Peptides against a protein of PDB entry 4JHK. Designs and how they scored, part 48

Target 1, 212 residues: chain A of PDB entry 4JHK
Amino acid sequence: EDYKIQSFDLETQKLLKTALKDPGSVDLEKVSSVIVDQSLKDQVFSREAGRICYTIVQAEAKQTNGSVFRRNLLNRLQQEFKAREETRKRSTQEWVCLVSFICNIFDYLKVNNMPMVALVHPVYDCLFRLAQSDALKNEEEVDCLVLQLHRIGDQLEKMNVQLMDELFNLLRDGFLLQEDLSSMGRLLLLEILEFRAGGWKLSDTAQKYYYS

## One batch from the design tools (peptide)

Design b1_p28_1_s2 (made by RFdiffusion4, then SolubleMPNN; from b1_p28_1, 18 letters changed)
Fold by OpenDDE base, seed 4:
Structure b1_p28_1_s2 (fold): chain B 212 residues (1-212), chain A 28 residues (1-28)
Amino acid sequence: as target 1 above (212 residues)
Amino acid sequence: SSFEEELKELQEESLEKIRKVFEERKAR
């Protein structure tokens, strides 16, 4: 299977390829760090990073019954998560990359085909931050929020319906009450509200309305 | 659902604005 890692230099590409095939032969802490660093800079890679991480985790489990990579990855994610407000202040782009990456890890890095419980609250915390008034006024943050909810909203709700209800209360209030939403932002909020109301899917009528 | 019905009503209130955004998005 091919992974999109062309954004890395050749040496790093080799490192990643080796990690995917023979994780015991490389420094898995370094591998995790490289993946996180790039995911914070490139939102396109973030999606691929989830798949890469899952593959490495599976490969290590099969090879040594170990979990060194996963542990290092989660430790790094925790560090970045704790610093999320500083990241947001420094760069909206890096912030949405961070959220995207955490959500992608939640989506792909499963144990026995189940989401890791430890990631549930960090994911919700990120989404709640995007649902605050100061974030909803930024179209880039709204786009990130809505995109993640389309991808993993149904899974998150299964993990904690109360938090999802609270989150969507904020989104509803933002849609109804916040004055400085962009036109696109308002449209996106309305769409995602309807998306959840429809059981995390769009009806044929709604799909035509928003996308055709 | 009840919520979906309410949302449709809210959509109607902002229909013109939403339509404009849709057209702009389509033109991209």
Scores: peptide ipSAE 0.017, ipTM 0.443, DockQ to the pose 0.018
Fold by OpenDDE base, seed 2:
Structure b1_p28_1_s2 (fold): chain B 212 residues (1-212), chain A 28 residues (1-28)
Amino acid sequence: as target 1 above (212 residues)
Amino acid sequence: SSFEEELKELQEESLEKIRKVFEERKAR
């Protein structure tokens, strides 16, 4: 399989490639750290990172029946999650990258072909934070929120419909009542409200209206 | 297993704080 890792130096690329085929021969803590660090500054890579992580997890499980990589990855995620408010204060970009990464890990890093239950509440927590009034006024945060809901909203709802209802109550209130939304932010909220209402699918009409 | 459980517990506490904010907002 081909992975988009050209953003790393050659040594790191070699490390990642080795981890993908022979995880027992590399420092998996270092591998996890490198992946997380890059994902926290590049949303595009975060998507690929999920796939890479899944492959490494599968390779290690097959090779040694171990889970060292996953444990290290989740440990780092826990640390970043705990510090999410400080991250948000420091950099909106880093914050949305963190959210994107957690969501992508949820999307790709499945165990026994099932989403990791341990990530459900953390993902919702991030999305709820993005749905607060102070975040909704920031177009970058709204964009992140809407993007993640487009990617994994249907999966999340299957895991906990009650939390999804609560989340969308906040989004509805933001759309209807919050005065300091940008025009684009308001449009994005409307779109995602309709997206869920349509069963997490875009109609042809909606596609033309929002994205033409 | 134990690690994942610990992660869930810590993150549930954070989510609960947000849920409280939601309820307070709803009550207004």
Scores: peptide ipSAE 0.019, ipTM 0.358, DockQ to the pose 0.591
Fold by OpenDDE base, seed 3:
Structure b1_p28_1_s2 (fold): chain B 212 residues (1-212), chain A 28 residues (1-28)
Amino acid sequence: as target 1 above (212 residues)
Amino acid sequence: SSFEEELKELQEESLEKIRKVFEERKAR
C-alpha cells in the first residue's frame, strides 16, 4: 500500500516504512510520537495517519501479538487531549488538527471491527467543545466540527444517542440564537442539522446546494 | 431577492424536520 508520508524527512520516512512492515525492529514509541506530532501540524495528514496507525497496529499484532504501538499512541493522545484547552488557546490550527486526528483514530482503529469504546467520550468532548458559542463563531472550528460529524457522526450516535442529542441541541441553539456566526458557519450548521435529521444522508440536490 | 426568499424557505423546512425528530425522540 502507498502511504502519504512525503512531508517527513528521508530518515523518518524510512522509519515509518519499517514500522509498517516490521514493527518489531523499530522504536514504536518514537514512531507514535512522530505521527502525532505531524498530525497536529497537518489536518490532511491526520486522515492518512489513522490508516497508518491501523496498519502498524495490525502488523504488530500479527508479528509479535504485541500492542506497544497502540499503547504509546493512546498515551500520547491522552496527553494531548488533556491539554486541549491550552492547545486551543495557543493555536486554533493545532486544535482542529488534534480533533481531526482523534476522530480519525476513532474511525480507523477498530477493535473486533468495532470502535474503541474508550475513545467515545474523548471524541464527544472535543465535538462539544467545538459546539460552544466561543468556538462556533470561528469558521475554522465550525468547518472541523461539521467535517467530523459527516465522517463519524452515524458511528458516534450508535455508541451514544443521548450525547448526540445533547450535541445537536447546542448546534440548533447556535444556529437559531447566536448572532456572531459567519454566513458560511450558519449555512454549515443548517446543513449538518438537516444531515442528521435525514438519517445522516443528503439528497443530491442538498449536496449541490451546500458544497458546490 | 428570490435567493433570500429561497434561503428562508429552506431554513424553515429544515427547522420543521429538526423539531419533528426531537419530539419523536422525547416521546420514546
Scores: peptide ipSAE 0.000, ipTM 0.346, DockQ to the pose 0.020; fails the geometry check
Fold by OpenDDE base, seed 1:
Structure b1_p28_1_s2 (fold): chain B 212 residues (1-212), chain A 28 residues (1-28)
Amino acid sequence: as target 1 above (212 residues)
Amino acid sequence: SSFEEELKELQEESLEKIRKVFEERKAR
């Protein structure tokens, strides 16, 4: 399997590969830290990190019936989440990577084929932050918001439809009322509004209109 | 798990602040 770890040095790649197959033989705290660090600076990796994490979790569960990796991962995630506003102020890129990572973890790190309930509010919190007026004016943040909703919106809505309604009320207001949106930002908001209205699916016609 | 509980506790306060912003906009 290709886990897209080519951005790491060879030593770290070896560490990750070992963690994926024999997690008991490596320092899983170190592994979790490496994954989180890379997810914060590499947008491509942040989008795929959940798959890697899920595989390691499964491997550890099968090998030792343990959950050391997941514990360390979520602890680090909590730390980064707490500092999210500082991260956003420092670097929009790191901020959207953090959001992407959290959403990806939500998407992939399932327990008994169900999303972790503990991650529902953190994900919504990130998306709500992206839906604020100071974020909607930034095309990079809008892109992140819309991308995550395309990926996990249907799952997230099933966990809490009330919060999803509130979120989309903000997006609607942003689309209709906010003046300093970029043209692309406004287009993306319209698209995602229609996407949800269509049951989290796009028609072929809509796909061509928004993404051709 | 204890870490999951801690994560839940962290989220409630933050989301409440965001919800307040939403309600303020709605009230305008």
Scores: peptide ipSAE 0.019, ipTM 0.361, DockQ to the pose 0.613

Design b1_p28_1_s3 (made by RFdiffusion4, then SolubleMPNN; from b1_p28_1, 20 letters changed)
Fold by OpenDDE base, seed 2:
Structure b1_p28_1_s3 (fold): chain B 212 residues (1-212), chain A 28 residues (1-28)
Amino acid sequence: as target 1 above (212 residues)
Amino acid sequence: SSFEAELQALQKESLERIQKGFEERKAK
């Protein structure tokens, strides 16, 4: 597999490549740290980060039956999650990167082919925060919310349908009642409401309409 | 605008589908 890690310096790239093949030969705490740091700055990398993390976890499990990387990754993720409100106040971009990263880890980092149950509530908490009125008025946050729901909404619903219902109640109310939404924000909310109502599927025509 | 008019039309249709979906899920 090809991993996009060109945003790192050459030394870090080498570190990551080694971690992917021989995780026991590198400092996995450092590896997890650099991945998290970059994911908080680059939303595009967050998607790649999920795949990279999964590969490292699998490689370590196979090589030593260890879980050092996963433990360090999740510990750092939890720290960032706890500080999410401060992050949001400091930078909307960093906030949406954090949400994107958490969601991508949930999507890719499966154990025994199952989602990590421990990430379910943190993911929902992030999405609920994006669904609040003060966030819905920001198009960047709406973009993030809708993107994540497209990626992992069906998986999240399987984990907890009640929370998903509550989340979409907020989105419905925002769509119908909130007056300071942008036109695009309102459109995106409508799209995601339709997306779930259609069983987490959207026709090609509808896809083109909302995202062209 | 044509965009706004189309959006309003979609809103009506979508709300009906959304409500139906919610009711079905609540019934399960």
Scores: peptide ipSAE 0.007, ipTM 0.291, DockQ to the pose 0.020
Fold by OpenDDE base, seed 5:
Structure b1_p28_1_s3 (fold): chain B 212 residues (1-212), chain A 28 residues (1-28)
Amino acid sequence: as target 1 above (212 residues)
Amino acid sequence: SSFEAELQALQKESLERIQKGFEERKAK
């Protein structure tokens, strides 16, 4: 399999490759830390990280029926999640990377082909934070919010439709009432509102309007 | 703004679709 890990130095690449093939032979805490650290810096990698993490989890499960990597990963995620407000204050970029990473882990890291229930509330909490007025005025945060909802919104709704309704109430209010949205931000909010209203699908007409 | 003119053209229809979606979810 091909994984996009060229952004790491050669030693780290070797570590990751080994973790993917023989997770029992490496320090899985270190591996998880490296993945999380890079995911906080690179949103593109953040997406890839979900796939990498899934592969490592599966490899460890097959090798030893263990879950050391998953445990370490989730522990680190919990730490970053708890500090999310500080992260946001420090760096919007790191904040949206964190959200992206958590969402991607939710998307890819399945247990018995089911999403991890423990991640549902953390994901919603992140999305709710992005839906606040102070975040909606930042196009980078709106981009992140809309992107994640496009990717995992339908899955999240299946887990908790009440929270999704509450979230979209905020988005609707932002779209209709908030005056300091960028033009693109407002467009993105409208698009995602329509996206959900259409059953998490874009109509042909909407597709043409927003992306042609 | 750059998108206001284009966006406004679809807002009425879009809001109706959005509302319909919300109502359908509430009915479940």
Scores: peptide ipSAE 0.007, ipTM 0.289, DockQ to the pose 0.021
Fold by OpenDDE base, seed 1:
Structure b1_p28_1_s3 (fold): chain B 212 residues (1-212), chain A 28 residues (1-28)
Amino acid sequence: as target 1 above (212 residues)
Amino acid sequence: SSFEAELQALQKESLERIQKGFEERKAK
């Protein structure tokens, strides 16, 4: 399998490749740290990181029936999540990368093809933060919010429909009532409202309208 | 403590904050 790890130096690439195939032969704490660090800098990589993490977890489970990588990964993730407000204050870019990474871990790091229940409320917490008025006025945060809902909204709803209803109430109110939304932000909110209303699907006509 | 225990703690905290927010909005 090919993984998009070209952003790393050659030594780190080798480390990651080895972790994917023979996790017992590398320092999995270091591997997890490298993945998290890069995911906090590159939102595109954060998507790939979810897949990489899942593969390493599966490889370790198969090789040693261990979970060292997962433990280190989630410990680091928890640290970053705990500091999320400080991260947001420091850098919107890092904040949306963090949200993206958490959502991608939720999406990919599954047990028996089921999402980790422990991540459900933390994910919602991030999305609700993005749905606040001070965040909705920032196009970068709206982009992140809408992107995550496109990716994992249906899964999250299955885990807790009540929270999803409340989240979308905020989005509806933002769309209708908030005055300082960007034109693109307002368009994206409308699109995601329609997306959920359509059963988390987008028609070709709607696709042309919102993304042409 | 295990990461699972810590994650559960974060989950609880997040849930409480969310619920508090809902209640505040309903009260307004």
Scores: peptide ipSAE 0.031, ipTM 0.453, DockQ to the pose 0.707; fails the geometry check
Fold by OpenDDE base, seed 3:
Structure b1_p28_1_s3 (fold): chain B 212 residues (1-212), chain A 28 residues (1-28)
Amino acid sequence: as target 1 above (212 residues)
Amino acid sequence: SSFEAELQALQKESLERIQKGFEERKAK
């Protein structure tokens, strides 16, 4: 498969390509750091990053029965997660990139073909933070929240329906009661409420209304 | 691992925060 790594310099591209094919021959800590750093700057790349990470994990497991890359990746992720409030205060863009990255890791980085249970609560914590009033007034954060719920909402609900219910209670309250939402923000909240109510699917009519 | 232990701690904090919010909403 082809991986979208054109945003990196040639040397780094070579490093990543080698990691994908022969992970035992490269510094996997460095590889993980490069991926995380870029994911925190580029939300689009963060989606690809999940797939790349999964591939490297599988390659290392097959080649050496090792888990060095995964360990380093998760350690770095933990560090960023712990500092999430500081990140949010410093840069909304970096914050939404962080959320996007952690959600994409949850989506792609499976263990024994199962979601990583350890990531469930951290993901929900990020989404709940985006669902607070001070975040809902920021369209960039609303965009991120709704995007992640479209991507992994059904999976998250399967892991913990109670937390999903609580999250959507906040979203409903925000939609109904919060006065300083943007027009687009309010529209997106309504859409995602309907999306879940429809079993994480949109009707043809709704699709035309929101996205045509 | 250190990561898993710390992550569990963060999870606990998160759950407590969520629960607190839930209780506050119920109290209205």
Scores: peptide ipSAE 0.030, ipTM 0.453, DockQ to the pose 0.596

Design b1_p28_1_s4 (made by RFdiffusion4, then SolubleMPNN; from b1_p28_1, 19 letters changed)
Fold by OpenDDE base, seed 3:
Structure b1_p28_1_s4 (fold): chain B 212 residues (1-212), chain A 28 residues (1-28)
Amino acid sequence: as target 1 above (212 residues)
Amino acid sequence: SEFEKELEELQKESLEKIEKVFKERKEK
């Protein structure tokens, strides 16, 4: 498989490549740290990071039946999650990267083809934060919210439909009642409301209307 | 383990924040 790791220096690239094939021969704590650090800077990489993490987890399980990498990864995620409000205040971009990364880990890092239960509430907490009035007025945060719901909304709903109902109540209220939304933000909220109402599906025509 | 304890604390924090949002919404 081809992994997009060109943004790293050559030494780090070698480290990551070795971790993917022979995780027992490298410092997996360091590997997890560099992946998280880069994911907090690049939202596009965070998607690739999910695949990379999954591969390393599988490789370590196969090689030593260990879970050192996953433990270190989740520990770092917990640290970043706890500091999420500080991150948001410092940089909206880093905040949406954090949310994207957590959601991507939820999406890719499966156990027996099922999501990790430990990530369900943290993911919902991030999405609820994005659904607050002070976040909905920021188009970058709305973009992130809608993107994640498109990617993992159906999976999250299966884990807890009550939380999803409450989340979409907030989104509906934002769409109908909040006055300081951008035109695009309001359009995106309408789209995601329709997306869920349609069983997490949209027609090709509707998709082009909202995103082209 | 310390890892498991941290996960429990993280989830507790998350639930408390969510419940606060629900309460505030009902009061509006």
Scores: peptide ipSAE 0.024, ipTM 0.428, DockQ to the pose 0.776
Fold by OpenDDE base, seed 2:
Structure b1_p28_1_s4 (fold): chain B 212 residues (1-212), chain A 28 residues (1-28)
Amino acid sequence: as target 1 above (212 residues)
Amino acid sequence: SEFEKELEELQKESLEKIEKVFKERKEK
């Protein structure tokens, strides 16, 4: 399989490729750190990162029945999650990248073909943060929120419908009551409200916008 | 938050252990 890792230097690309095929021959802590670092800078890569991580996890499990990579990845993810408010304050871009990465890990890095239960609340916590009034006024945060809900909303709802209901109550209130939303922000909120109401089914337009 | 605190406590632990803790919490 081909992975979009051209943003890395050649040495790092080689490291990642080796990790994908022979994880026992590389420093998996370093690999995890590199992936997380890049995911915090590039939302496009963060999507690919989920797939890469899953492949490495499978490769290590098959090769040595180990979980060094997953453990290190999760540890770093925990650290970034705990520091999310500081990250948000420092850079909206890094914050939305973090959210995107966590959501993509949730989407791709399944255990026994099941979502990681341990990530459910962290994901919701991130989405709830994006649903607060101070975040909804920022178009970049709204875009991130809506994008993630398009990608994993149905899965998250299956894990906890009560939290999803609460989240969408906030989104509805934001759409209806908050005065300092951008025009695009309002449109995005409306779209996602309708998206869930429609059973999380993508329209052709939404497919093009969020997955092109 | 409660969950953040738990994540901190479980740092450097295996995924399986983490999953177990969160599962148990949900069942309470």
Scores: peptide ipSAE 0.026, ipTM 0.515, DockQ to the pose 0.128; fails the geometry check
Fold by OpenDDE base, seed 5:
Structure b1_p28_1_s4 (fold): chain B 212 residues (1-212), chain A 28 residues (1-28)
Amino acid sequence: as target 1 above (212 residues)
Amino acid sequence: SEFEKELEELQKESLEKIEKVFKERKEK
């Protein structure tokens, strides 16, 4: 399986590969920190980091019945989430990477194939932030918002339909009322509105667009 | 709201559930 860790230096790649196979032999706190740090810088990695994290969690559980990595990961996520506004002010790119990462973790770290309850509100909070007027005018943030909703929107709705309705009210208002949206941003909002209305079903064309 | 307090509480619950799942897998 390709975990897409090419953006790391060779030493770090080795560390990650070892963590994936023999987590007990490495500093899992360091591993979690490295993953989060890179996820904030690299959109490609951020979008795939969930798979890596899931594998490490499984490997550690299998090897030692431990959860050191998961605890460290979630603690770091909590820290980054808490500081999300500062991150957004510092770098839009890092902000959307953070959102992507949190959503990816939500998608992959499941309990009995169910999402982690602890991440539901944080994910919604991130998406609501992206749905504010100051964010909707930024195409990069709109792209992030729409992408996450394509990936995990149906799951999120199952967890809390009221929040999803509120979120999409904001998106509809943005689409209809906000004047400083980019043409692409407007198209993306329209698409996601229709996507949910259609029951969260991806067409073949949409699948190709959003998932390479 | 930023839901930080809820996250702290729910995180504990989620961790416990996850640990149970993985423990069960190891025991099988």
Scores: peptide ipSAE 0.026, ipTM 0.566, DockQ to the pose 0.061
Fold by OpenDDE base, seed 1:
Structure b1_p28_1_s4 (fold): chain B 212 residues (1-212), chain A 28 residues (1-28)
Amino acid sequence: as target 1 above (212 residues)
Amino acid sequence: SEFEKELEELQKESLEKIEKVFKERKEK
């Protein structure tokens, strides 16, 4: 199975592979730190890290009925989430990677086959931040926002439809009223508005219009 | 303005909740 860990050096790749198969034989705190660090600087990895984390969690649970990795992962996630505004000021790239990572953890790291309820509001907080005027003018942030909504919007809505309505009110207002949106940013906002209106699906006609 | 205040309250609430949950999980 390909977990897209090519961005790591060979030693770290071996560490991660071992964690995936035999988590009891490695330092799981170190593994969690490595995954989070890479997720903050590599957008491709940050969007896929949830799958890796889920696999390690399952492997540890099966092997020892332990949860050392998950505890360390969530502790680090908590720290990064608290510092999200500072991260955004320092680097837009790291900020969107953080959002992508949090959303990906929400998507993959299920508890009893359900999303972790504790992550619902933090995810919405990140998406609402991306929906503010100062963020909507940045195409990179708009792209991140729209991408996450495509991936987990339907799940988030099931968890809290009221927050989703409020979020999309902001997106509608941004689309209609904000003057300094990029052409692509405005197009992406329109697309995601139609995407939700269509039951989180995109028709063939719309797909061609927005992405061809 | 009213919505902005609500958003700030939601953000505060979410931070409190996540802190509580993560602390509890760490202690188990």
Scores: peptide ipSAE 0.015, ipTM 0.382, DockQ to the pose 0.104

